Peptides against a protein of PDB entry 6NYY. Designs and how they scored, part 108

Target 1, 212 residues: chain A of PDB entry 6NYY
Amino acid sequence: KHFEQAIERVIGGLEKKTQVLQPEEKKTVAYHEAGHAVAGWYLEHADPLLKVSIIPRGKGLGYAQYLPKEQYLYTKEQLLDRMCMTLGGRVSEEIFFGRITTGAQDDLRKVTQSAYAQIVQFGMNEKVGQISFDLPRQGDMVLEKPYSEATARLIDDEVRILINDAYKRTVALLTEKKADVEKVALLLLEKEVLDKNDMVELLGPRPFAEKS
Target 2, 212 residues: chain A of PDB entry 6NYY as posed
Amino acid sequence: KHFEQAIERVIGGLEKKTQVLQPEEKKTVAYHQAGHAVAGWYLEHADPLLKVSIIPRGKGLGYAQYLPKEQYLYTKEQLLDRMCMTLGGRVSEEIFFGRITTGAQDDLRKVTQSAYAQIVQFGMNEKVGQISFDLPRQGDMVLEKPYSEATARLIDDEVRILINDAYKRTVALLTEKKADVEKVALLLLEKEVLDKNDMVELLGPRPFAEKS

## One batch from the design tools (peptide; made by RFdiffusion4, then SolubleMPNN)

Design b2_p21_2_s1 (from b2_p21_2, 8 letters changed)
Fold by OpenDDE base, seed 1:
Structure b2_p21_2_s1 (fold): chain B 212 residues (1-212), chain A 21 residues (1-21)
Amino acid sequence: as target 1 above (212 residues)
Amino acid sequence: SYSNFDDSWVDDLLEKKVSVE
C-alpha cells in the first residue's frame, strides 16, 4: 500500500479533488484509459497493468500505471508493443467516439520520440540503416545535422510509417477487443479506479505469463 | 493529457547512454 501510494504520488502527483470533469469528459477519459489498459493487457511485451484510474491527478485527467521492468535492452518488437499501448487511449477514442481529443498529445509525443529513437539512435530501420545519431535535446540548436536533407526526409518518412504501423496494430487489437474496452470503461466510470484483480475479473487472466 | 503513462521507458531509452565502461 505504501509503495503503491508512493508510486502514485510520483507518477500521478496530488489528486486534484477540485478538478471535476464534466460527465462527457469523464466518459472520454474512461474510454481513453480503458484503451491503454486493454492494449497493455493483450500485448505480450507491454508492462503488466497495476492500476488504471480516471481520477484527475496533477496534469493528467486519468492514468494507467504499469509495473516497470528493470529492462535495459529492448527489441524492436517490444518497443512496438509499447508504442501500441501508448496509442491505446487515442485509438479507443477513435473507435468509440469517432473523434480525437487533445488528451492524447503526450502519448503521441512519447510515441514520436520512441519512433525517432528507434530509427536514428538504435538503427532499427532497414532503409535508414544501422546509424546512431543523438537526437537534439530541447533547446539545442541543431546546427549541423550529421546527415543530408534526403536522409532527414527518409527518417521522417520512416518515422511516420512506424507510427502508422503501430497505430494500425492498435486499431486492429482494440477493434477485436472492443467489448473488453467497453467493459473496462464502464467499470472505470463506476469505480473510478481499477486494479489488476478487477481486470482479471473482467477480461480473465492476462494471456501472457508475467515474466517474474 | 488524459494519461500519465509511465514514460520512464522512453526517457530511459533516450538517456541510457550505455556507458561502456
Scores: peptide ipSAE 0.031, ipTM 0.644, DockQ to the pose 0.477
Fold by OpenDDE base, seed 3:
Structure b2_p21_2_s1 (fold): chain B 212 residues (1-212), chain A 21 residues (1-21)
Amino acid sequence: as target 1 above (212 residues)
Amino acid sequence: SYSNFDDSWVDDLLEKKVSVE
């Protein structure tokens, strides 16, 4: 118990007891986090869910904690599933509320970054080809792009395609599992924090064998 | 930002120079 609390403090920061979310905002967060949780539950290459919370911590209004695997090599399929999991919150909001909130901005940023990395660093796109360029970090002087403007446009187009594909995949998944998303969201609104056991009780065992 | 998603994997993906020794 003390060890788990210590880990929670390190990962989640201090509980901001002072941020009282309005009921509608809390509902939005619950469905957002439920989207992440359910997407991660049913995507093979997503990390196993450990905890999901709608208690505001640090800069976030909610969080989903996953057991990170010490993985050094990722396949294209694995990266896609991770993108889908990351889009789960945004997609859930769309399915249930028909609106976009600012809450998914960081998720979209991460997905965008992952998509660019896949195309320009890992050579995972057939149209762009087996290329590997270092992406400038935020704040690095934009060094001369080692590719033409035409290639830049192609990269941008293929990034958009990849993100859209991940988005569509996530929409399909969470639409199929819509009832599960709602169950998780409702239980989050009741308990504010769910663990893996709560998820198993609610959804059944995760359909993918945990690689021991 | 709603989700403090442990972005460490994305950062790790971008930062982990696979030193193939």
Scores: peptide ipSAE 0.027, ipTM 0.644, DockQ to the pose 0.491
Fold by OpenDDE base, seed 5:
Structure b2_p21_2_s1 (fold): chain B 212 residues (1-212), chain A 21 residues (1-21)
Amino acid sequence: as target 1 above (212 residues)
Amino acid sequence: SYSNFDDSWVDDLLEKKVSVE
């Protein structure tokens, strides 16, 4: 317990015990995190879930922790599943509440960044083609785009398509697994923290073999 | 905001320019 708390402090920051969420907010967080957890559980190329929590830490109201794999090369399919997992929180909110919150801002940012990187850095889009441009880093002067305005529009369109495809895939998945999302959310509301064993108890073994 | 600790992969993707030597 103490060791886990130490790791959590390093990763998630200090537990904000003083931040009492309203019951409705806590419910929203629980379903959001359950969305991430369940999406990750049923996506082949998502990292295995280690822990999910609705205890506020640092800047977050909840979090999901996954077992990081030292992977240097990603396929388009792997990146898509990771995008879907990242969208799991937002999608869960939409499915269960019919509304979206600001809680998914960072998730959307990450998905957006990944989508742009896939298209303009990794050349993973057939319409845009085999191009690789450096994305402006925060603080870099927006150098003149090395491509035409028409290409810029194409990139923007294809980014939107990619994100929408990931979103639709996530909606389909979490709609199919809606009961599982609810089980996880309800247990989160009870225990506040779930581990892999809790998930196995609730959902059964993850359907994908843990790559040793 | 909600934090997903697994999101480090995005940063890793952006930083890990696989220098294919």
Scores: peptide ipSAE 0.041, ipTM 0.658, DockQ to the pose 0.451
Fold by OpenDDE base, seed 2:
Structure b2_p21_2_s1 (fold): chain B 212 residues (1-212), chain A 21 residues (1-21)
Amino acid sequence: as target 1 above (212 residues)
Amino acid sequence: SYSNFDDSWVDDLLEKKVSVE
């Protein structure tokens, strides 16, 4: 319990007990988090879900915690699944509410960063090619891009394609698993916090062997 | 942001490239 709380504090920050979400907001968060959880559950290369919470903590209204694998090398497929998992919240909102919220801003940022990294740092895009450029970090002087404007446009286009592909994949997955997303969301609304066991009870065992 | 998705992997993905120098 103490260890879990410590991890929760590190990941989610301090519980903001003072943040009273409106019922509709809480519902949105529940479905958002359920989207992440279910996407992660059914994506082979997603990290195993440890905990899902709709209790506001720190900067977030909810969170999904995953057991990070000590992995240093990622395949394109792994990165795609992670992108899909990251998009799970937004996609869930779209599926269930037909609207998008600002709640996925950080998710979109992460997905965007991952997509750019894949294309311009890891050389994972065939059109862009086997190139590796350092992305300017926030605050770094935008040094002259080592590539042409045409290449920049190509990169941007391919980033969008990659993100859209991940999005479509996530839509397909969560549409297929729509009932599962709803089950998780409803249980979240009841319990506010779900663990792996709750997910197993709801969804059955994760279909992918947990690489211990 | 609704979810504090453990994006540490993204950060790690981005950071690990810096340390190989």
Scores: peptide ipSAE 0.030, ipTM 0.650, DockQ to the pose 0.482

Design b2_p21_2_s2 (from b2_p21_2, 7 letters changed)
Fold by OpenDDE base, seed 1:
Structure b2_p21_2_s2 (fold): chain B 212 residues (1-212), chain A 21 residues (1-21)
Amino acid sequence: as target 1 above (212 residues)
Amino acid sequence: SYSNFDDSWVDDLLNKKVKVE
């Protein structure tokens, strides 16, 4: 319990008990977090869900916490599933509300960073090829890109393709599991916090063996 | 941001070179 709380504080920050969300915002957050949770549940290479909450913490209005894996090597497939899980919130909002909110900005940033890293650092794109360039860090002198403008455009295009593929995959998944997203969202609105056991009760056992 | 998604994996991916050096 103390360890979980410590992790929650690190990931989510302190509970903002003073931040009262409007009912409609709370609903949006619930479906957003349900999207993350359900995507993570049905994606093989996603981390196992530990907790999902719509209680505002730190800078977030909700969160999904996953069991961190001490994994140092990631495959392209693993990174794709993680991207899909990260997109789950935005996709859920689109499916249920037909609108997108600013709430997914950080998710999109993370997905974008991951996509660029895959293409320009890990050489995981066939068109761009086996290249590895350091991404400019904020504040680093923009050293001359070690590649042509044509290559830069290619990278940008392939990043977009990768993100779109992840997005489409997530849309397909959460559309298929729409009823599950609804169940999770509704229960979140009731309980505000769900754990793995709640998810098992709602959705059944996670279809993937927990890789110990 | 609605979601405080655990982005540790992203950070690990982006910062791996910094830890090994």
Scores: peptide ipSAE 0.041, ipTM 0.644, DockQ to the pose 0.462; fails the geometry check
Fold by OpenDDE base, seed 5:
Structure b2_p21_2_s2 (fold): chain B 212 residues (1-212), chain A 21 residues (1-21)
Amino acid sequence: as target 1 above (212 residues)
Amino acid sequence: SYSNFDDSWVDDLLNKKVKVE
């Protein structure tokens, strides 16, 4: 227990025991986290889930821990699955509640950053081509772009297409697995914390070979 | 944000590019 708590602190920060969520907020968080968990469960190139929690920690109201994998090179397909997993929370909210919340802001930011990187840094888009430009880092001065406005517009369009494709893929997946998302969300509301064994009990074994 | 799931891969992805440049 103490060891697990130490790990949780590293991942999610300090537990906010005094933070009381309204029932509807707690429900939203549960379904949001369930969306991430289930998306990760059924996406081949997502990391295996270790733990999911709706106990507020740090800046988050919930978290998911995945088995770390040291990987240096990513394919487009791998990046897409990771984007879909990242979108799982937002998509779950849309599917179950017909509305979205501010809770997925950081997820969307990360997806956006990944999409831009794929297109303008890794040359992974056929329309934009085999180009590689530095993206501004957080805190960097915004400098003039090293390409034309037409190219900028093209990049923006292709980023949107990529994100939308990932979103649609996630919607399709979580719609197919809607009952599984529900099971996970309901159990989260009951136990607040689920581990891999709980997920296996609920959903069966992950359909992909786990690499440790 | 609701979720604090392990998405360190994004940062790693971006940082690795910088390291190899």
Scores: peptide ipSAE 0.047, ipTM 0.659, DockQ to the pose 0.499; fails the geometry check
Fold by OpenDDE base, seed 3:
Order: sequence, then structure tokens, then C-alpha cells
Structure b2_p21_2_s2 (fold): chain B 212 residues (1-212), chain A 21 residues (1-21)
Amino acid sequence: as target 1 above (212 residues)
Amino acid sequence: SYSNFDDSWVDDLLNKKVKVE
């Protein structure tokens, strides 16, 4: 127990006990986090869920914690599943409330970054081509683009397409698993924190072998 | 949390900035 708490503090930061969410906001967070949790549960290439919480912490109003794996190579399919998992919160809000909130801002940022990386760094888009542009890490900032304006527009379009595809995939998944999302959300509202065992009890065993 | 990307490169890319090493 002490070890788990220590890990939680390292990953999630300090609990904001003084931050009391209104019931409606708490409900939104619960369904948002349930969306992440359920998407991750049923996506093969998502990391295994360890914990999901709606207790506010330094980084957010809720979180889903996954078992980190040291993976150096990712396939396009793996990256897509990760994008879908990341979109799970936003999609859940849309499915259950018919509205979207600012709570998914960081998720959208991450998805956007991943999409750009796939297209311009990893050459994973057929229309853009087998390209890999050097991305700035360190050094002097030079106003120089390694591609034309036409290519820039193409990249932007293909990023949107990729994100939309991931979004649609997530909508399909969470619509199919809508009852599971609700179960998780309701249990979160009751317990505020769920672990892997709670998820197994609620949803059954994860349908994919856990790779640590 | 999810994948942690260095946000700086994406911003730089969008702003047509390249760091020369």
C-alpha cells in the first residue's frame, strides 16, 4: 500500500484536496476518464490499465494510469490505438452528454503531435510519402521549412484525416461498449478510484495478453 | 499518462522553424 501510494504521488502528483468539483463537473470527469479506461481496455495496442481516478491532482481533474512499457519501435496500428485511447475521454463526453468540454485539450494536443510525427517524421502516410524531416531539437532556430507550401497543406490535411479516422474508430468502439463506459463511470462516482482488479470485476479480463 | 512528446518540435514545425545542430 505504501509502495503504491508512492508511485501514485510520483505519477499523479499531489492530490488537490481543496479542489471540490461540482457534481456536474465530477460526473463529466467520471465519464471522461471512463472513456479513456474502456478504450484502453479494448484496444489491443494500448497499454494495460493500472488505475483510473477522478480525484483532482496537480496535472488534471482525473487520470488513467497505465503500465509503462519500454517500447522503442511502434507500428502504425499501435500508434492508432494509442490515439484512440487518448481520444476516449472526448468521445465519451460526446456520446453521453452531446457536448465537449475543455477537459480534452491536453488529449487533443497529444493526438495532434502524434499525428504530425507519424506523417512527417515516420513516413507513415502514403500520400505524403516515405519522408522523414529532421525535427528541431537543439541549436539555432532558423526560419526554414524542408518542404513546399503545397506539401505543408498536404501534411495539414493528412493530419486532420488521421485524427478524424482515430476519432471515428473511437466513436465506434465506445458506442459498442457504451454500457461498459457507463458502468465504469458510475463506479468511479462511487469509489473515485478504480484499480485493475475493479476493472476486471466489472468488465471481465482484458481481452489481450498483457505485455509488460 | 500517455505518450510524452516534446511539444517544442511540433510548435517549431508549425512555425516553420528548424533548429540547426
Scores: peptide ipSAE 0.020, ipTM 0.516, DockQ to the pose 0.081
Fold by OpenDDE base, seed 2:
Structure b2_p21_2_s2 (fold): chain B 212 residues (1-212), chain A 21 residues (1-21)
Amino acid sequence: as target 1 above (212 residues)
Amino acid sequence: SYSNFDDSWVDDLLNKKVKVE
């Protein structure tokens, strides 16, 4: 218990016991987190889910903890699945509520950053080509882009295409697994915290072998 | 933000800045 709490503090920050979410907000968070959890469950290259919680913590209203893999090399397919998992919360909100919230801002940021990195750093886009440019970090002076305006537009277009493809893939997945998302969300609302065993009980064993 | 999950992989991807020396 103490060790788990320590890990939770590291990942999620301090539990905000004083933060009372409105029932509708709590519901939104539950479905959002369920979206991440279910997407991760059914995406081959997603990291295995360890824990999902809708208890507000310093860094968020809910969280999903995954077992990180010491992976240094990623394929385009792996990155796509990770993007889809990251989009799972937003997609779940869309499917169940027909609305989007600000809660997915960080997810969208991460997806956007990943997409740009894939295209301009890793050369993973055929139209843009085998290019590798450093992306400015937040706070770095936007150095002159080492490519033309036309190339910049192409990059932006291809980033959007990539993100949209990931989004559509996630929509398709979570639509197919809509009942599973509902099960997870409802159980989250009941228990507030789910672990891998809860997910197995709800969804069955993860269809992909966990690389130990 | 609703969700906080281990996104260290994103950071790892982005931190592999090839320093153009």
Scores: peptide ipSAE 0.039, ipTM 0.646, DockQ to the pose 0.425

Design b2_p21_2_s3 (from b2_p21_2 with H2Y T5F E11D E19K A20V)
Fold by OpenDDE base, seed 3:
Structure b2_p21_2_s3 (fold): chain B 212 residues (1-212), chain A 21 residues (1-21)
Amino acid sequence: as target 1 above (212 residues)
Amino acid sequence: SYSNFDDSWVDKLLNKEVKVE
């Protein structure tokens, strides 16, 4: 118990007990986090879920904690599943509420960064080709793009296509697993924190062998 | 933002120091 609490403090920061979410906001957060959790549960290349919480910590209103794997090489398929997991919150909001909130801003940023990296750094797009360019870091002088404006437009289009494909895949998955998302969301509203054992009880064992 | 998602994988993906050369 003490060891788990220590890990939680290191990862989540101090619980902001003072931040009282309105019931409607709390509901939105619960379904958002449930979307991440369920997507991660049923995507082969997602990291295993350890904990999901709707207790505000630090800058977040909720969080999903995963067991990070020391992975240095990623396939295109692995990156797609990770993008889908990251989109799980936004997709859940759309499915259950028919609206999107600002809560997914960081998720969209991460997905966007991953998509650009796949296309321009890792050469994973057939139309753009086997090219690798360094992406400007935030604050770096905008070095002259090593490619034409036509190539820039192509990159932007292919990024959009990749993100939309990931989004559609996530919609399909969470629509199929809609009842599971609701179960997780409702239990989150009751317990505020769920662990791996709670998820196994609700959803059954994760269908993918945990590569230890 | 709602989720403090462990985005460590994105950082690892984009961080050249973690890439096995």
Scores: peptide ipSAE 0.050, ipTM 0.655, DockQ to the pose 0.572
Fold by OpenDDE base, seed 5:
Structure b2_p21_2_s3 (fold): chain B 212 residues (1-212), chain A 21 residues (1-21)
Amino acid sequence: as target 1 above (212 residues)
Amino acid sequence: SYSNFDDSWVDKLLNKEVKVE
Protein backbone atom coordinates (compact mmCIF):
# COMPACT_ATOMS: atom_id res chain seq x y z
CA LYS B 1 0.00 0.00 0.00
CA HIS B 2 2.71 2.48 0.89
CA PHE B 3 4.70 1.59 -2.19
CA GLU B 4 1.68 2.02 -4.44
CA GLN B 5 0.95 5.36 -2.83
CA ALA B 6 4.50 6.44 -3.46
CA ILE B 7 4.23 5.53 -7.13
CA GLU B 8 0.89 7.31 -7.36
CA ARG B 9 2.42 10.37 -5.80
CA VAL B 10 5.21 10.41 -8.33
CA ILE B 11 2.87 9.98 -11.27
CA GLY B 12 -0.18 11.94 -10.15
CA GLY B 13 1.21 14.32 -7.58
CA LEU B 14 -0.21 15.12 -4.17
CA GLU B 15 -3.89 14.56 -3.56
CA LYS B 16 -5.75 17.83 -3.35
CA LYS B 17 -8.19 16.84 -0.63
CA THR B 18 -9.30 20.43 -0.35
CA GLN B 19 -10.42 20.70 -3.94
CA VAL B 20 -14.17 20.17 -3.98
CA LEU B 21 -15.51 19.54 -7.45
CA GLN B 22 -19.09 20.37 -8.23
CA PRO B 23 -21.18 17.24 -8.74
CA GLU B 24 -21.50 17.94 -12.46
CA GLU B 25 -17.75 18.40 -12.82
CA LYS B 26 -17.09 15.21 -10.91
CA LYS B 27 -19.46 13.39 -13.23
CA THR B 28 -17.62 14.80 -16.24
CA VAL B 29 -14.28 13.64 -14.83
CA ALA B 30 -15.67 10.17 -14.14
CA TYR B 31 -16.88 9.70 -17.71
CA HIS B 32 -13.65 11.21 -19.06
CA GLU B 33 -11.49 8.77 -17.12
CA ALA B 34 -13.84 5.91 -17.93
CA GLY B 35 -13.30 6.72 -21.61
CA HIS B 36 -9.54 6.37 -21.23
CA ALA B 37 -9.90 3.18 -19.22
CA VAL B 38 -12.30 1.43 -21.60
CA ALA B 39 -10.41 2.51 -24.71
CA GLY B 40 -7.21 1.14 -23.22
CA TRP B 41 -8.99 -2.07 -22.23
CA TYR B 42 -10.15 -2.89 -25.76
CA LEU B 43 -7.15 -1.65 -27.76
CA GLU B 44 -4.58 -4.36 -28.38
CA HIS B 45 -1.52 -2.14 -28.32
CA ALA B 46 -2.55 0.02 -25.37
CA ASP B 47 -0.80 -0.51 -22.06
CA PRO B 48 -2.72 -2.49 -19.44
CA LEU B 49 -4.67 -0.37 -16.98
CA LEU B 50 -3.45 -0.47 -13.39
CA LYS B 51 -5.59 2.17 -11.75
CA VAL B 52 -8.14 4.84 -12.57
CA SER B 53 -9.11 7.62 -10.17
CA ILE B 54 -11.29 10.70 -10.01
CA ILE B 55 -9.57 12.03 -6.91
CA PRO B 56 -7.86 15.28 -7.86
CA ARG B 57 -4.07 15.15 -7.72
CA GLY B 58 -1.68 17.94 -8.56
CA LYS B 59 -2.97 19.70 -11.65
CA GLY B 60 -5.23 16.85 -12.68
CA LEU B 61 -8.81 16.20 -11.66
CA GLY B 62 -8.44 12.50 -12.33
CA TYR B 63 -5.98 10.04 -13.76
CA ALA B 64 -5.50 6.66 -15.34
CA GLN B 65 -2.34 4.70 -14.61
CA TYR B 66 -1.04 2.05 -16.93
CA LEU B 67 1.66 -0.55 -16.59
CA PRO B 68 4.48 0.84 -18.65
CA LYS B 69 6.18 -1.64 -20.92
CA GLU B 70 9.82 -1.29 -21.69
CA GLN B 71 9.20 -0.77 -25.37
CA TYR B 72 11.74 1.00 -27.53
CA LEU B 73 10.30 0.31 -30.98
CA TYR B 74 6.77 1.22 -31.94
CA THR B 75 4.86 0.33 -35.08
CA LYS B 76 2.43 2.70 -36.72
CA GLU B 77 -0.43 0.49 -35.53
CA GLN B 78 0.81 0.58 -31.95
CA LEU B 79 1.06 4.36 -32.03
CA LEU B 80 -2.45 4.62 -33.43
CA ASP B 81 -3.89 2.57 -30.56
CA ARG B 82 -2.05 4.73 -28.07
CA MET B 83 -3.45 7.84 -29.72
CA CYS B 84 -6.94 6.37 -29.51
CA MET B 85 -6.53 5.57 -25.83
CA THR B 86 -5.34 9.12 -25.24
CA LEU B 87 -8.41 10.47 -27.04
CA GLY B 88 -10.74 8.24 -25.01
CA GLY B 89 -11.54 10.91 -22.44
CA ARG B 90 -12.54 13.57 -24.98
CA VAL B 91 -14.56 11.07 -26.98
CA SER B 92 -16.40 9.88 -23.89
CA GLU B 93 -17.39 13.45 -23.07
CA GLU B 94 -18.73 13.90 -26.59
CA ILE B 95 -20.71 10.65 -26.54
CA PHE B 96 -22.30 11.10 -23.13
CA PHE B 97 -22.67 14.87 -22.78
CA GLY B 98 -22.70 16.18 -26.34
CA ARG B 99 -20.13 18.74 -25.25
CA ILE B 100 -16.39 18.94 -24.76
CA THR B 101 -14.43 20.49 -21.90
CA THR B 102 -10.95 21.89 -21.36
CA GLY B 103 -10.05 18.72 -19.47
CA ALA B 104 -8.60 17.07 -22.56
CA GLN B 105 -5.98 19.76 -23.25
CA ASP B 106 -3.02 17.63 -22.22
CA ASP B 107 -4.41 14.62 -24.06
CA LEU B 108 -4.72 16.64 -27.25
CA ARG B 109 -1.21 17.97 -26.80
CA LYS B 110 0.16 14.44 -26.50
CA VAL B 111 -1.79 13.23 -29.51
CA THR B 112 -0.58 16.21 -31.53
CA GLN B 113 3.03 15.60 -30.56
CA SER B 114 2.76 11.93 -31.42
CA ALA B 115 1.17 12.67 -34.80
CA TYR B 116 3.86 15.16 -35.78
CA ALA B 117 6.58 12.78 -34.65
CA GLN B 118 5.14 9.97 -36.75
CA ILE B 119 5.06 12.11 -39.86
CA VAL B 120 8.21 14.22 -39.61
CA GLN B 121 10.53 12.10 -37.46
CA PHE B 122 9.64 8.49 -38.17
CA GLY B 123 8.70 8.76 -41.85
CA MET B 124 5.43 6.92 -41.27
CA ASN B 125 3.37 8.93 -43.77
CA GLU B 126 3.32 7.94 -47.43
CA LYS B 127 2.63 11.44 -48.77
CA VAL B 128 5.32 13.17 -46.75
CA GLY B 129 7.69 10.28 -47.35
CA GLN B 130 10.78 8.83 -45.72
CA ILE B 131 11.99 11.99 -44.05
CA SER B 132 13.20 12.73 -40.53
CA PHE B 133 13.46 16.22 -39.09
CA ASP B 134 14.00 17.34 -35.54
CA LEU B 135 10.91 18.81 -33.98
CA PRO B 136 11.35 22.18 -32.32
CA ARG B 137 11.68 21.71 -28.60
CA GLN B 138 10.14 24.13 -26.17
CA GLY B 139 12.68 26.92 -25.85
CA ASP B 140 14.53 26.24 -29.06
CA MET B 141 14.84 29.28 -31.23
CA VAL B 142 12.50 28.80 -34.13
CA LEU B 143 15.23 28.11 -36.63
CA GLU B 144 14.30 28.11 -40.27
CA LYS B 145 12.41 24.96 -41.11
CA PRO B 146 14.57 22.63 -43.18
CA TYR B 147 11.67 22.20 -45.64
CA SER B 148 9.55 24.41 -47.87
CA GLU B 149 6.29 26.06 -46.94
CA ALA B 150 4.55 23.65 -49.27
CA THR B 151 5.99 20.75 -47.30
CA ALA B 152 4.93 22.43 -44.06
CA ARG B 153 1.36 22.64 -45.32
CA LEU B 154 1.46 19.02 -46.39
CA ILE B 155 2.70 17.99 -42.95
CA ASP B 156 -0.04 19.97 -41.23
CA ASP B 157 -2.68 18.42 -43.45
CA GLU B 158 -1.43 14.89 -42.88
CA VAL B 159 -1.22 15.47 -39.11
CA ARG B 160 -4.85 16.54 -39.12
CA ILE B 161 -5.85 13.49 -41.14
CA LEU B 162 -3.99 11.16 -38.77
CA ILE B 163 -5.54 12.70 -35.65
CA ASN B 164 -9.00 12.69 -37.20
CA ASP B 165 -8.62 9.04 -38.13
CA ALA B 166 -7.60 8.22 -34.57
CA TYR B 167 -10.55 10.24 -33.27
CA LYS B 168 -13.03 8.45 -35.54
CA ARG B 169 -11.60 5.08 -34.53
CA THR B 170 -12.01 6.03 -30.88
CA VAL B 171 -15.59 7.22 -31.45
CA ALA B 172 -16.44 3.93 -33.12
CA LEU B 173 -14.87 1.91 -30.30
CA LEU B 174 -16.43 3.79 -27.39
CA THR B 175 -19.81 3.91 -29.13
CA GLU B 176 -19.69 0.14 -29.42
CA LYS B 177 -18.58 -0.09 -25.78
CA LYS B 178 -20.83 2.72 -24.53
CA ALA B 179 -22.45 0.53 -21.86
CA ASP B 180 -19.01 -0.43 -20.55
CA VAL B 181 -17.94 3.21 -20.32
CA GLU B 182 -21.07 3.97 -18.33
CA LYS B 183 -20.48 1.03 -15.95
CA VAL B 184 -16.95 2.23 -15.25
CA ALA B 185 -18.03 5.85 -14.84
CA LEU B 186 -20.82 4.96 -12.41
CA LEU B 187 -18.53 2.78 -10.34
CA LEU B 188 -15.92 5.57 -10.30
CA LEU B 189 -18.54 7.95 -8.94
CA GLU B 190 -19.21 5.44 -6.18
CA LYS B 191 -15.68 4.29 -5.29
CA GLU B 192 -13.60 7.18 -6.71
CA VAL B 193 -10.74 4.72 -7.37
CA LEU B 194 -10.77 1.53 -9.43
CA ASP B 195 -8.04 -1.02 -9.97
CA LYS B 196 -7.49 -3.74 -12.54
CA ASN B 197 -9.57 -6.21 -10.54
CA ASP B 198 -12.54 -3.86 -10.50
CA MET B 199 -12.26 -3.55 -14.27
CA VAL B 200 -12.17 -7.33 -14.68
CA GLU B 201 -15.28 -7.65 -12.53
CA LEU B 202 -17.09 -5.04 -14.60
CA LEU B 203 -15.92 -5.83 -18.10
CA GLY B 204 -14.49 -9.32 -17.90
CA PRO B 205 -10.89 -10.20 -18.59
CA ARG B 206 -9.06 -7.97 -21.01
CA PRO B 207 -9.40 -9.59 -24.44
CA PHE B 208 -5.68 -9.33 -25.12
CA ALA B 209 -3.20 -11.58 -23.41
CA GLU B 210 -0.84 -9.56 -21.29
CA LYS B 211 2.47 -10.08 -22.95
CA SER B 212 4.64 -11.00 -20.03
CA SER A 1 -6.35 18.93 -17.33
CA TYR A 2 -8.43 16.07 -15.97
CA SER A 3 -6.19 13.24 -16.95
CA ASN A 4 -2.65 12.62 -15.86
CA PHE A 5 -2.08 10.10 -18.55
CA ASP A 6 1.23 8.31 -18.34
CA ASP A 7 3.10 10.22 -21.01
CA SER A 8 6.00 7.87 -20.81
CA TRP A 9 5.43 6.58 -24.32
CA VAL A 10 5.27 10.07 -25.82
CA ASP A 11 8.35 11.10 -23.92
CA LYS A 12 10.14 7.99 -25.07
CA LEU A 13 9.21 8.74 -28.65
CA LEU A 14 10.35 12.32 -28.47
CA ASN A 15 13.44 11.82 -26.32
CA LYS A 16 15.03 9.02 -28.31
CA GLU A 17 16.67 11.64 -30.43
CA VAL A 18 18.23 13.26 -27.37
CA LYS A 19 20.14 10.17 -26.22
CA VAL A 20 22.02 9.75 -29.46
CA GLU A 21 23.89 12.88 -28.95
Scores: peptide ipSAE 0.085, ipTM 0.676, DockQ to the pose 0.426; fails the geometry check
Fold by OpenDDE base, seed 1:
Structure b2_p21_2_s3 (fold): chain B 212 residues (1-212), chain A 21 residues (1-21)
Amino acid sequence: as target 1 above (212 residues)
Amino acid sequence: SYSNFDDSWVDKLLNKEVKVE
């Protein structure tokens, strides 16, 4: 309990009880977080969900918390599933509301960073090849790119392709599991916070064995 | 941002200090 609370504070920050969301915004957050939760539930290489909340914390209006893993090596497949889970909120908004909000900005940033890292740092793209370049950090002197402008364009294109593939995969998944997303969202609107047990009651056991 | 999604994996992915090289 204390450990979970500590993680919640680190991930979500302090509860902003004073922040009153409009009903429509709260609904959007609920479906957004439900998207993350359900995507994580049905993606093999996603981390197990611990908690999902629509109570505003820190800078967020909601959150999905997962069991952190001490993992240092990631496969392409693992990174793809994590990207899909990260896109789950945006995809849920699109599926249920036919509109997208600014709420997914940080998710998109994370996905973008992951995609660039996969292609430019980890050599995980066949077209770009077995290359590894340091991504410019904010404040680093923009050293000349060690590759041509043509390669830069290729990298950008392949990043977009990778993100789009993850997006499409997430759309397919959450469309298939649309009823589950709805169940989670509705229960979130009622309880504001769901744990793993709530998810099991709604969706059944997670179809993947918890990796110890 | 609506979601304070656990980005620990992103940090681990991007932070060389955490990576097993």
Scores: peptide ipSAE 0.073, ipTM 0.667, DockQ to the pose 0.605
Fold by OpenDDE base, seed 2:
Structure b2_p21_2_s3 (fold): chain B 212 residues (1-212), chain A 21 residues (1-21)
Amino acid sequence: as target 1 above (212 residues)
Amino acid sequence: SYSNFDDSWVDKLLNKEVKVE
C-alpha cells in the first residue's frame, strides 16, 4: 500500500483536494481515462494497468497507472501500441462526445515526440529511410537541420501519417470495445478509482500476458 | 491535461542516457 502510494505520487503528484470539477467535466475525464485504460487493456504491447483514477492530482485531472517494464529496446509495433494507448483518451472523447478537449494536450505531445523519434532517430520509416538525427532537446541551441527542407517536409508528412494511423487504429479498437469503455467510465464516476481487479471484473482478464 | 499515465517509455525512448547502446 505504501509502495503503491509512493508510485502514485510520483506519477500523479499530490491530490488536489481543493479542485472540484463540474459534473460534465468529471464525466469527460472519466471517459478519457476509460479510453486509456481500455486501450491499454486490449493492446498487446501496452503495459498492464494497475490503477485508473479520476481524482485530480498535481499533474492531471485523472490518470491511468501502468506497471512499468524495464525496457530499453522497442519495436515499431510496440511503439505503435503505446501511441494508441496514449491516444485512448482523446479517441474516447471523440467516440462518446463527438468533440475533443484540451485534456489530451500532453498525450498528443508524447505521441508527437514518439512519432518524430521513430522517423528521424530510429529510421523506422521507409520513405524517410535509414537515417538518425538528434532531435532538439529543450534548452538546446537550435542547430541547422542536417537535412534539406524537402526532407523536413517529408518527415513532417510521415509523422502525421504515423500519428493518424495510430489514431485510426485506436478508433477502431475503442469503437469495437465501446461498451467496455462505457462500463469503465461509469464505474469511475461511481468509485473514482479503479484497480486491476475492478477491471478484471468488468472486462475479464487481460487477454495478454503481463510480460508480452 | 486531464490525464496522466506512466509515460516512462517516452522518456526511455528519447533519453539517450537510458538507452542501452
Scores: peptide ipSAE 0.060, ipTM 0.666, DockQ to the pose 0.592

